Peptides against a protein of PDB entry 7PB4. Designs and how they scored, part 9

Target 1, 105 residues: chain A of PDB entry 7PB4
Amino acid sequence: KMLNIKEYKEKLLSTLGEFLEDHFPLPDRSVKKKKKNIQESSVNLITLHEMLEILINRLFDVPHDPYVKISDSFWPPYVELLLRNGIALRHPEDPTRIRLEAFHQ
Target 2, 218 residues: chain B of PDB entry 7PB4
Amino acid sequence: DALQMAVGYFEKGPIKASQNKDKTLEKHLKTVENVAWKNGLASEEIDILLNIALSGKFGNAVNTRILKCMIPATVISEDSVVKAVSWLCVGKCSGSTKVLFYRWLVAMFDFIDRKEQINLLYGFFFASLQDDALCPYVCHLLYLLTKKENVKPFRVRKLLDLQAKMGMQPHLQALLSLYKFFAPALISVSLPVRKKIYFKNSENLWKTALLAVKQRNR

## One batch from the design tools (peptide; aimed at target 1 T15)

Design b1_p14_2_s1 (made by RFdiffusion4, then SolubleMPNN; from b1_p14_2, 6 letters changed)
Fold by OpenDDE base, seed 3:
Structure b1_p14_2_s1 (fold): chain B 105 residues (1-105), chain C 218 residues (1-218), chain A 14 residues (1-14)
Amino acid sequence: as target 1 above (105 residues)
Amino acid sequence: as target 2 above (218 residues)
Amino acid sequence: MVEILEEIKRRLQL
């Protein structure tokens, strides 16, 4: 029974990862490397998968303050996607902090 | 030139020393408007001004006027559109600005130089269908973007659910008809044979300008 | 965890 739960979890994570890559990939910014002058901030954007992992981990690691600070690595469309679909919530007093929604309760 | 000075003003922001900030802003805005409607804007100028209009740097009235004059001389860079979508999601622009942006995007779609990166945004645009104000324009955009690989069972279900909620809207039916064309097995529902596809006339604001752009690029 | 992942997937398919 326990092996089946672990295997199911791994399969679910893999399936979610594939789904995220297929339907919500990061735009390729590589084209702009040629024009020197636009300081496009060299900020490496994280994947939606990585963003969700951060939010989930924060919920489990710090359940009394499950909020994550939105960094420059957070692509705004991903943040909006999570908020709009009720997957994440903004902190009521600090809109720069988000948490995973408590939909699992 | 006067246009470069105007673009530079919007990019760098108002210089503190101007006693009459509003008159200066209006002067530069009129300069941009005049050039845009007469000749169109270069791709670089659109890149700068489009981001400014969506960043929330200026008030809604100014942002609306800037966005309305995002008329290309030749082409719009797809990178400008991708960046614009990012700004749109930061939440510093009004709902009306979001609607105007999607209208603009549909109207200017053929003038975007490439569409590979915009096609990667398909899922994000599709997620915006739940916004009642955006839905008609997003359906039109998706109609222009949709490829066979985008037609998935879960998206079909979502469109049918939206149709159940909103009724048989012409824009939803147009998109569903396209989905049925690409994947007939996913849509068992008989769609009314529409002889004409009807979207809201998003291009009406730019009709004259678009004709002029097409004439210049022939 | 499994329930969270299932719900995330469900909500992203909306």
Scores: peptide ipSAE 0.593, ipTM 0.894, DockQ to the pose 0.391
OpenDDE base, seeds 1, 2, 4, 5: peptide ipSAE 0.603, 0.590, 0.593, 0.586; ipTM 0.899, 0.894, 0.894, 0.890; seeds 1, 4 fail the geometry check

Design b1_p14_2_s2 (made by RFdiffusion4, then SolubleMPNN; from b1_p14_2, 6 letters changed)
Fold by OpenDDE base, seed 2:
Structure b1_p14_2_s2 (fold): chain B 105 residues (1-105), chain C 218 residues (1-218), chain A 14 residues (1-14)
Amino acid sequence: as target 1 above (105 residues)
Amino acid sequence: as target 2 above (218 residues)
Amino acid sequence: MVEILEEIKQRLQL
């Protein structure tokens, strides 16, 4: 039973992952590596899949405080995408924190 | 150079000690405006100033003026556009600035050096169609970006739903007509045969400047 | 969880 849920979760996450990669890929920042000097803090942006996984896990692990702090790894277009489509909500008092929307409430 | 000093001022921000902060800001802003409208700006200058205009570092009036003078001498870097979209999503800019940005992006589209990364943003632009203020300009942008591979059943449904909500808008009809061209099987609805595609404010704020840019680069 | 993922997918297609 648990294996089937994990495998099913992985299959669903993989299918969602493919959809997310096809329609909402990260921009390839690799082109500007040639000019040395600008300390653009090479914060590795996470995928939309990884971002959603973080939000889902937080909702299940800490349902009473399901908010995740927006880090520099969170690409702003992804945050905006989730907020605009009602997938995520900002914390009412702390705009740096977001939660997954409670779709069943 | 006066332009370099002006760009450097906006990049570094106002030095705390000057009683004449507003006069200095206005001087530098006028310098940028004058050069931009006369000669256009270098890609590097646009990269810096576009990010400043969208970052919320300055007030909305200043940001609007900066964005209005983002006129290229030759090209705009696609990286500048990708970064700008990121800043737009941080939410530190006004709704009017967002509208102005999309107007600018449409107006400057041909001057962007590459489109590969901008094409990857297709889904994000498409998601902005739900904003009534942005929708006309986003439709125009999507009309310029849309390839056959972007025409998906779910996007067709979304456009039809928007049309049901907003009515038969010329900009939606233009985009739907393009979608029907690429994927006729997905759009069974008879679209009115429009001889001319009309997007709102096709006469952009930059028309005269863009003509001058095209003349200089011929 | 399955329902959440499907709902997310649906909302991203909207």
Scores: peptide ipSAE 0.538, ipTM 0.881, DockQ to the pose 0.319
OpenDDE base, seeds 1, 3, 4, 5: peptide ipSAE 0.513, 0.515, 0.517, 0.494; ipTM 0.873, 0.873, 0.875, 0.866; seeds 3, 4 fail the geometry check

Design b1_p14_2_s3 (made by RFdiffusion4, then SolubleMPNN; from b1_p14_2, 7 letters changed)
Fold by OpenDDE base, seed 1:
Structure b1_p14_2_s3 (fold): chain B 105 residues (1-105), chain C 218 residues (1-218), chain A 14 residues (1-14)
Amino acid sequence: as target 1 above (105 residues)
Amino acid sequence: as target 2 above (218 residues)
Amino acid sequence: MVEILEEIYRRLLL
């Protein structure tokens, strides 16, 4: 039973990962030519997969405060997608914090 | 020039010391409007001003006026559109601004230099179909973007469910007809053969401007 | 964990 659950988890993670890469990829930021002065801080955007991992891990690691602060690495369309699909919730008092939805409640 | 000063004003923001902030803002806004409607804007000017209009830096009235004058001289950079979509999702712009942006995006679609990155946003646009205010314009955008590879069983199901909820909307039927064209096996339902596809934005705010752009680029 | 992943996947497909 446990082996089947692990295998199923791995398969589900793989399937989800592939789905996220296929349907919700990051836009290729063409390396804007080094015009010297615009410190467009090359904030590396994380994938939707990585964002979900962060949210899931926070839920397990800190269940009493499962909120993650939205960083500059969080691509706004991903945040909007998660909120719109009911996968994440904003903190009621701090819109800069989001949590994974409590699907089991 | 006057346009560079106007763009610079919007980019850098109002200098605190001006007693006539509103008059200065109106002057610069009129400068942008006049140039945009007469000659169009350079891709770089659109890049700057589009981000400003969606960033929430200014009030809704100003943002609306800026968006209405995002008329290209030649082309719009795809990168500007990708950035704009990002700003749209930050939630600092009004619902009306979001609608106006999608109307603009559809109207200006042919003037975007490339579509490769916009096509990667397909899933995000598709998720926006759930917004009743955006749905007609998003359907039109998706109609322009949809390729065979985008037509998946789960998206077909979502469109059919949306049709069941909203009724047989012309814009939704247009998109479903395209889906049926690419993947007839996924849509067994008889769709009315519409010879003419009608989207709400067939007559857009930019009709005259778009004709002028096409004439200049000939 | 599995239930969460299933629900995420479901909500992305809905």
Scores: peptide ipSAE 0.658, ipTM 0.917, DockQ to the pose 0.329
OpenDDE base, seeds 2, 3, 4, 5: peptide ipSAE 0.654, 0.653, 0.653, 0.653; ipTM 0.915, 0.915, 0.915, 0.916

Design b1_p14_2_s4 (made by RFdiffusion4, then SolubleMPNN; from b1_p14_2, 5 letters changed)
Fold by OpenDDE base, seed 5:
Structure b1_p14_2_s4 (fold): chain B 105 residues (1-105), chain C 218 residues (1-218), chain A 14 residues (1-14)
Amino acid sequence: as target 1 above (105 residues)
Amino acid sequence: as target 2 above (218 residues)
Amino acid sequence: EVEILEEIKRRLSL
């Protein structure tokens, strides 16, 4: 039973990853180093999969404060996607923090 | 030149020490507006000013005026559009600015140099269909972007659900008709044979300017 | 965990 749950979780994560890559890929910001000093901060954007993993892990690891601070690695369209689809919620007092929606409550 | 000074002002922000901040702002806005409507703006100028208009750096009135004069001399960089979508999602711009942006994006669609990166944003635009204020313009944008590979069963279901909620809206029917064209097996519902596809005329704000741009680039 | 992933999929219309 437990092995089947782990395998099922892995299959679900894999299927989710493939879907997210196909339908919500990061734009190839080829930071063409054109010489103008706009430090387009080479902030490595994380994938939507990685973002969801962070949110899920935070919910399980720190259930009393399940909020994650939005970093510069969080691509704004991903944040908006999660919020609009009811997958994530903003902290009521701190709009820079988001949590995974509690689907089981 | 006066345009470079104006763009530089918006990029660097107002110098705190200026007693006449509002007069200086208005002067630079008028400079940008005048050049944009007469000659169009370079792709680099649009890149800078579009981001400023959507970043929330200035008030809504200023942002609206900047966005209304994002008229290209020749082309708009797709990178500018990708960055703009990111700013739009940060939520520092008003709902009216978001609507204006999508109207602008539809109106200027043919002047965007490439579409490869914009096509990657398809899923994000599709998610914006849930916004009732954006829905008509997003449908038009999706009508321009949709390829066969974008027509998926889950998107068909979402469009049909939206139709059930909103009724048979002309813009939604246009998009569904395109979806049925690419994937007839996914849409069993008989769509009314519309002789003409009707979208809200997003181009009306820029019609004269767009005609002038097309004439200069012929 | 599995239920959370299924709900995320549903909300993304997977």
Scores: peptide ipSAE 0.474, ipTM 0.868, DockQ to the pose 0.281
OpenDDE base, seeds 1, 2, 3, 4: peptide ipSAE 0.445, 0.446, 0.456, 0.447; ipTM 0.854, 0.852, 0.855, 0.854; seed 3 fails the geometry check

## One batch from the design tools (peptide; aimed at target 1 I5 K9 L12, target 2 F154)

Design b1_p15_1 (made by RFdiffusion4)
Pose (drawn by RFdiffusion4):
Structure b1_p15_1 (pose): chain A 91 residues (1-28, 43-105), chain B 212 residues (1-189, 196-218), chain P 15 residues (1-15)
Amino acid sequence: KMLNIKEYKEKLLSTLGEFLEDHFPLPDVNLITLHEMLEILINRLFDVPHDPYVKISDSFWPPYVELLLRNGIALRHPEDPTRIRLEAFHQ
Amino acid sequence: DALQMAVGYFEKGPIKASQNKDKTLEKHLKTVENVAWKNGLASEEIDILLNIALSGKFGNAVNTRILKCMIPATVISEDSVVKAVSWLCVGKCSGSTKVLFYRWLVAMFDFIDRKEQINLLYGFFFASLQDDALCPYVCHLLYLLTKKENVKPFRVRKLLDLQAKMGMQPHLQALLSLYKFFAPALISVKIYFKNSENLWKTALLAVKQRNR
Amino acid sequence: VLFEMVQELVILTAL
């Protein structure tokens, strides 16, 4: 069961990365890829389940943040605009 | 054959400015509906015309008439439905066309050969609940399509939030009752749906439904 | 598409 889940996770991650690079590229400060942004969000969601918010730095491309906000992937902090969290789809 | 000429004409897409082209389009569309309302269309022709109508090609009236004449002689391929869902995801489709398509998918549900690959698109179907114009028809579709495996906690939570936003709507209540039946531990709380008139009820489709 | 893939990935990470 564990190995099956692992194979599926790795396959999903690789295909997701390819899809992101194909459909959501950077334009050319130092910006990070959308993949790294999603990785930071997923890591913070499970590492700190009581505060899954990550600060928005200059490396976050505003179009990516807005994209994640429009599609129900990322959620804004009720008071602090510089923080965003990942939607807890698992619950 | 008389119908294949119209299928090819619609596959060629819209043509130049109209000198006599309006009459030609009308003749081809009349031929298709006559065949559809007399004895029905085959799976291949349906696969072609449904996806042509759900694409950006042709105006709204042509797509509406094509959708209203999508009556199967036998069965409907599920791959055509998958491509149709895909064309909905493209977004170059009219709202009224989407409503008509969801009505058609509800009406033609028992005439799809397989429904497992369609159930795999449960997520795409569920995401359309945000749109309050598609909400009743999407709820009617999900009432038919929902299996036990589809009742995920996230979906229960989002459906409860939507109920709180819109109120206890009949279609929302029916879908929530189905979810309760399938997963009572995730939440506490088929049949009549408004605007569920079968627009595609020909006589032969009726005898096939009774034979079903 | 992105939404569904990210949703599945979040669920799998929770395992």
Fold by OpenDDE base, seed 3:
Structure b1_p15_1 (fold): chain B 105 residues (1-105), chain C 218 residues (1-218), chain A 15 residues (1-15)
Amino acid sequence: as target 1 above (105 residues)
Amino acid sequence: as target 2 above (218 residues)
Amino acid sequence: VLFEMVQELVILTAL
């Protein structure tokens, strides 16, 4: 029984990863470095998969403060996608913090 | 030139010392509007001004006016559109600005230089179908973007669910008809063969400007 | 689909 749950979880993670890559890929910012001082925020955007992993880990590692601070690596469309689908919640007092929905509670 | 000064004003923001901030703003806004409607804007000017209009740096009235004058001289960079979509998700723009943006995007679609990166945003546009105010315009955009690879069973189900909720909307039927064209096996439902695809005319706001752009690029 | 997958993943992680 436990082995089957672990295997199923791994399969689900893989399937989720593939789904996210196929349907919500990051735009290739092929910003050719032409010289002008546009502060191209060289901020490395994380994948939606990585964002979800961070949120899930925070929910279980720090259940009393499950909120993650939105960094510049968080692509705004991903944040909005998670919020609109009820997957994540914004902190009521700090709009820069989001949590995963506690679906297990 | 006057346009560069106007764009620079919006980019850098109001210099603190101007007693007549509103008059200066209006002057620069009129300069942008006049050039945009007469000649169109360069891709670089659209990149800057579109970002400003969606960033929430200015009030909704100003943002709306800027967005209405995002008329290309020749082309719009797809990178500008990708950045714009990012700003739409920050939540600093009004619902009316979002609607206007999708109308603009549909109207200007043919003037966007490339579609590869915009096609990667397909999932985000599709997720916006749940917004009743956006749905007609998003359906039109998706109709322009949809390729065979985008037609998935879960998206078909979602469109059918939306049709069940909202009724047989012409824009949903148009998109479903395209889905059926690409993947007939996924849509068992007999769609009425609408001889005419009908979307809300998003381009009406820019009709004269678009004609002028097409004439200049001939 | 995304919601369902994430929900299931969270539930399975709590087990």
Scores: peptide ipSAE 0.485, ipTM 0.854, DockQ to the pose 0.361
OpenDDE base, seeds 1, 2, 4, 5: peptide ipSAE 0.436, 0.442, 0.460, 0.465; ipTM 0.626, 0.627, 0.857, 0.874

Design b1_p15_1_s1 (made by RFdiffusion4, then SolubleMPNN; from b1_p15_1, 5 letters changed)
Fold by OpenDDE base, seed 2:
Structure b1_p15_1_s1 (fold): chain B 105 residues (1-105), chain C 218 residues (1-218), chain A 15 residues (1-15)
Amino acid sequence: as target 1 above (105 residues)
Amino acid sequence: as target 2 above (218 residues)
Amino acid sequence: MLREMVQTLVELEAL
């Protein structure tokens, strides 16, 4: 039974990863370095999968404060996607913090 | 150049020392508006000003005026659109600005240089269908973007659920008809054969400007 | 679909 759950979890993670890559990929930043000093902060955007992993881990690691601070690595469309689909919630007092929705409540 | 000074003002922000901040702002807005409606804006100018309009740097009235004059001389960069969508999601712009942006995006769709990156945003646009104010314009945008590869069972279910909730909206029916065209096996529901696809005329705000752009690029 | 997938994943991690 436990082996089956682990295998199922791995399969689900793989399927989720594929789904996220297929339907919600990051835009290809063709960084044509034209010289104008607009410091487009070379902030490496994380994948939606990585974002979800951070949110899930925070929920389990710190259940009393499951909020994650939105960093510059969080692509705004991903944040909006999670919020609009009821996957994440914004902190009521701090709009820079989000949590994973507690689906079992 | 007056336009460069105006764009620079919006980019760098108001210099604190100007006693007549509102007069200076209005002067630069009028400069941008005049050039945009007369000649159109360069892709680089649109890139800068579009981001400013959506970033929440200025008030809603200013943002609305800037967005209304995002008229290309030739083309709009798809990168500008991708950046703009990002700014929309930051939540610093008003709902009315979001609606205006989608109207603009539909109206200017043919002037966007490439569609590859915009097509990658398909899922994000689709997620915006649940917004009642955006839904008509998002349906129109999706109608323009939809390829066979985008027509998935889960999206069909979402569209049918929206139809159940909102009723038989013309814009939703248009999108569903396109989905049925690409994937008839996924849509068992009989759709009324509409002879004419009706979207809200998003182009009305830019009709004259769009005609002028098309004439200049012939 | 995305919500359902994430929900299932969270449910599995809670086990």
Scores: peptide ipSAE 0.499, ipTM 0.867, DockQ to the pose 0.349
OpenDDE base, seeds 1, 3, 4, 5: peptide ipSAE 0.499, 0.496, 0.535, 0.497; ipTM 0.866, 0.866, 0.894, 0.867; seed 4 fails the geometry check

Design b1_p15_1_s2 (made by RFdiffusion4, then SolubleMPNN; from b1_p15_1, 6 letters changed)
Fold by OpenDDE base, seed 1:
Structure b1_p15_1_s2 (fold): chain B 105 residues (1-105), chain C 218 residues (1-218), chain A 15 residues (1-15)
Amino acid sequence: as target 1 above (105 residues)
Amino acid sequence: as target 2 above (218 residues)
Amino acid sequence: MLREMVETLVILEAQ
């Protein structure tokens, strides 16, 4: 049974990765026209996969405070996707913090 | 006014106590439809109603009717489009609603105030090419959005593979021709020099409305 | 589909 769960988990992770790569690719970086003076805050956007990984890890690593601060690397459409799909929740008092839904509770 | 009441009804949802929820819904829907086709909707009204249409809050018939009347008075906010795309990813809307949305997006493309955020969605739209029902409209959208930086080897491969599966579709050929224009080294295949790019533009549900919008904004 | 996949993953991680 445990081997089957581990194998199933690995298969699910692989399938999720493939699914995210195929259906939720990173936004194409607009070549910000080098206007000289604006600090190229080349905000490196993270993948939806990376975002989910961060949220999942935080849920299990810090279950008493499972919230992650939304950084500039979080693409807003991904945040909205997670929130609207009921995968993530905003902190009730701090809209800059989100957590993964506790599906296991 | 009647429109504000109608929009407010859709935003807040049906108040529990109305015995005839369907009649109230129909009344407000007709109000929105009448104003949208006559005068167009403000950007704020489109923002609210577009989100409602794609959220799955109402049934498919209602969502379809709302989406059909997303006609701007002046402009559509790109933020509304970004939010809409996020709803498409949630999968709560029907396939027909997705098709209608892409048709709407192509039809209303020139009325969207900015394109910067929409251009960042290029990958999301490109992923939707695999849906046979969406493919014609997505190709048209991508034709409008594609820049040189979007033309990558992996996307060329995907388009060629899609062409191998679906055949030489006019909309796919149009997109491939644009790709070849930006990156001729990536597309060795001789594309037929079609002088006329044919997208399924003939049956634009909004043709009359768009003419009216353009006349009002002159 | 995405929600279901994530939900399943979280449930499996909790075991």
Scores: peptide ipSAE 0.524, ipTM 0.595, DockQ to the pose 0.299
OpenDDE base, seeds 2, 3, 4, 5: peptide ipSAE 0.560, 0.521, 0.478, 0.490; ipTM 0.637, 0.660, 0.737, 0.651; seed 2 fails the geometry check

Design b1_p15_1_s3 (made by RFdiffusion4, then SolubleMPNN; from b1_p15_1, 6 letters changed)
Fold by OpenDDE base, seed 2:
Structure b1_p15_1_s3 (fold): chain B 105 residues (1-105), chain C 218 residues (1-218), chain A 15 residues (1-15)
Amino acid sequence: as target 1 above (105 residues)
Amino acid sequence: as target 2 above (218 residues)
Amino acid sequence: MLREMVETLVILESL
């Protein structure tokens, strides 16, 4: 039974990863650096998979404060996607913080 | 150049708290509006001004005016659109600005230089279908973007669920008809054979300007 | 579908 759950979890993670890559990829920022000094902080955007992992981990690690601060690495369309699909919730008093939705409450 | 000064003003923001702020802002807005409607804007100018309009740097009235004059001289960069979508998701723009943006995006769709990156945003646009105010325009956008590879069972289910909730909307029926065209096996429901695809006329705001752009680029 | 997948994953992580 436990082996079956582990295998199923791994399969689901793989399937989710593929699904996220196929349907919600990051845009290819082929920004040809023309030399103008606008320090667009080359903040490396994280994948939606990584974002979900952060949210899930926070939910389990800190269940009493499951909120994650939105960093510059959080691509805004991903945040909006999670919020609109009811996967994440914005903190009621701090719009810069989001949590994973509690699906079983 | 007056346009460069105007764009620079919006980019850098107003310097000092002078009583003349509103007059200066209005002057620069009028400059941008005049050039945009007369000649169109360069892709670089659209890139800058579109981001400004959606970033929440200025008030809704200013943002609306800027967005209404995002008329290309030749092309719009797809990168500008990708950045714009990002700004929309930050939530610093009004609902009316979001609607106006999607109307603009549909109206200007043919002037976007490339579609590869915009096509990657398909899932994000699809997620916006649940917004009742955006739904008609998002359906139109998706109608323009949809390829066979985008037609998936889960999206079909979502469209059918949306139809059950909202009723048989013409824009939703148009999108469903396209989905059925690409993947007839996924849509068992008989769609009414509509002789005419009907979307809200998003181009109405820019009709004259778009005709002029098309004429200049012939 | 995405919500369902995430929900299932969360359930599995809770086990």
Scores: peptide ipSAE 0.498, ipTM 0.873, DockQ to the pose 0.334
OpenDDE base, seeds 1, 3, 4, 5: peptide ipSAE 0.470, 0.483, 0.490, 0.493; ipTM 0.692, 0.723, 0.867, 0.634

Design b1_p15_1_s4 (made by RFdiffusion4, then SolubleMPNN; from b1_p15_1, 6 letters changed)
Fold by OpenDDE base, seed 4:
Structure b1_p15_1_s4 (fold): chain B 105 residues (1-105), chain C 218 residues (1-218), chain A 15 residues (1-15)
Amino acid sequence: as target 1 above (105 residues)
Amino acid sequence: as target 2 above (218 residues)
Amino acid sequence: MLREMVATLVELEAL
């Protein structure tokens, strides 16, 4: 049973990863940033997979405060996607914080 | 250059200009409007101003006016559109601005220099179909973007569910018909053969300007 | 589909 669950989890993660890569990839930064305004900090955007991993981990690691602060590495379309699909929720008092939805409710 | 000064004002100018009462703001806005409608804007100017219009830096009235004059001289950079979509998702712009953006995007679609990155946004646009105000324009955009590889069973289900919820909307029927064309096996439902695809005339706001742009680039 | 996939993943992690 445990082996089957692990294998299933791995398969699901792989399938999810592929799905996210295929349907929700990051835009290619290959557009040569014309050097002008230096201040666009090369904020490395994380993948949607990584974002989900962060949210899932936070839910399990800190269940009493499952909220993650939205950083500059969070691509806004990903945040919106998660919110619109009911995968994540904004903190009621702090819109800069999001949590994974408790799907068991 | 008056246009450069105007663009510079919007780029560097006051972060909290909520009111169009500033004579300076109005002057610069009129400058941008005049040039845009007469000659179109350079891709770089559109890049700057489009992001400003969607960033929430200015009030809704100003943002609306800026967005309405995002008329290219030649081309719109795809990168500008990608960035704009990002700003749209930050939620600092009004619902009306979002609608206007999608209308603009549809109207200006042929003037975008490339589509590779916009095609990557397909899933994000598709997710916006659930917004009733956006749905007609998003359907039109998706109609322009959809390739065979985008037609997946889960998207078909979502469209059919949306049709069940919203009824047989012309824009949704148009998109479904395209889906059926690419993947007839996924759509068993008989769709009315509409000879004409009817989308809302989003381009009407820019019709004259678009004709002028096409004429200049011939 | 995405929500379902994530929900299933979360359920599996709770296990």
Scores: peptide ipSAE 0.496, ipTM 0.872, DockQ to the pose 0.350
OpenDDE base, seeds 1, 2, 3, 5: peptide ipSAE 0.480, 0.491, 0.484, 0.484; ipTM 0.863, 0.870, 0.867, 0.867

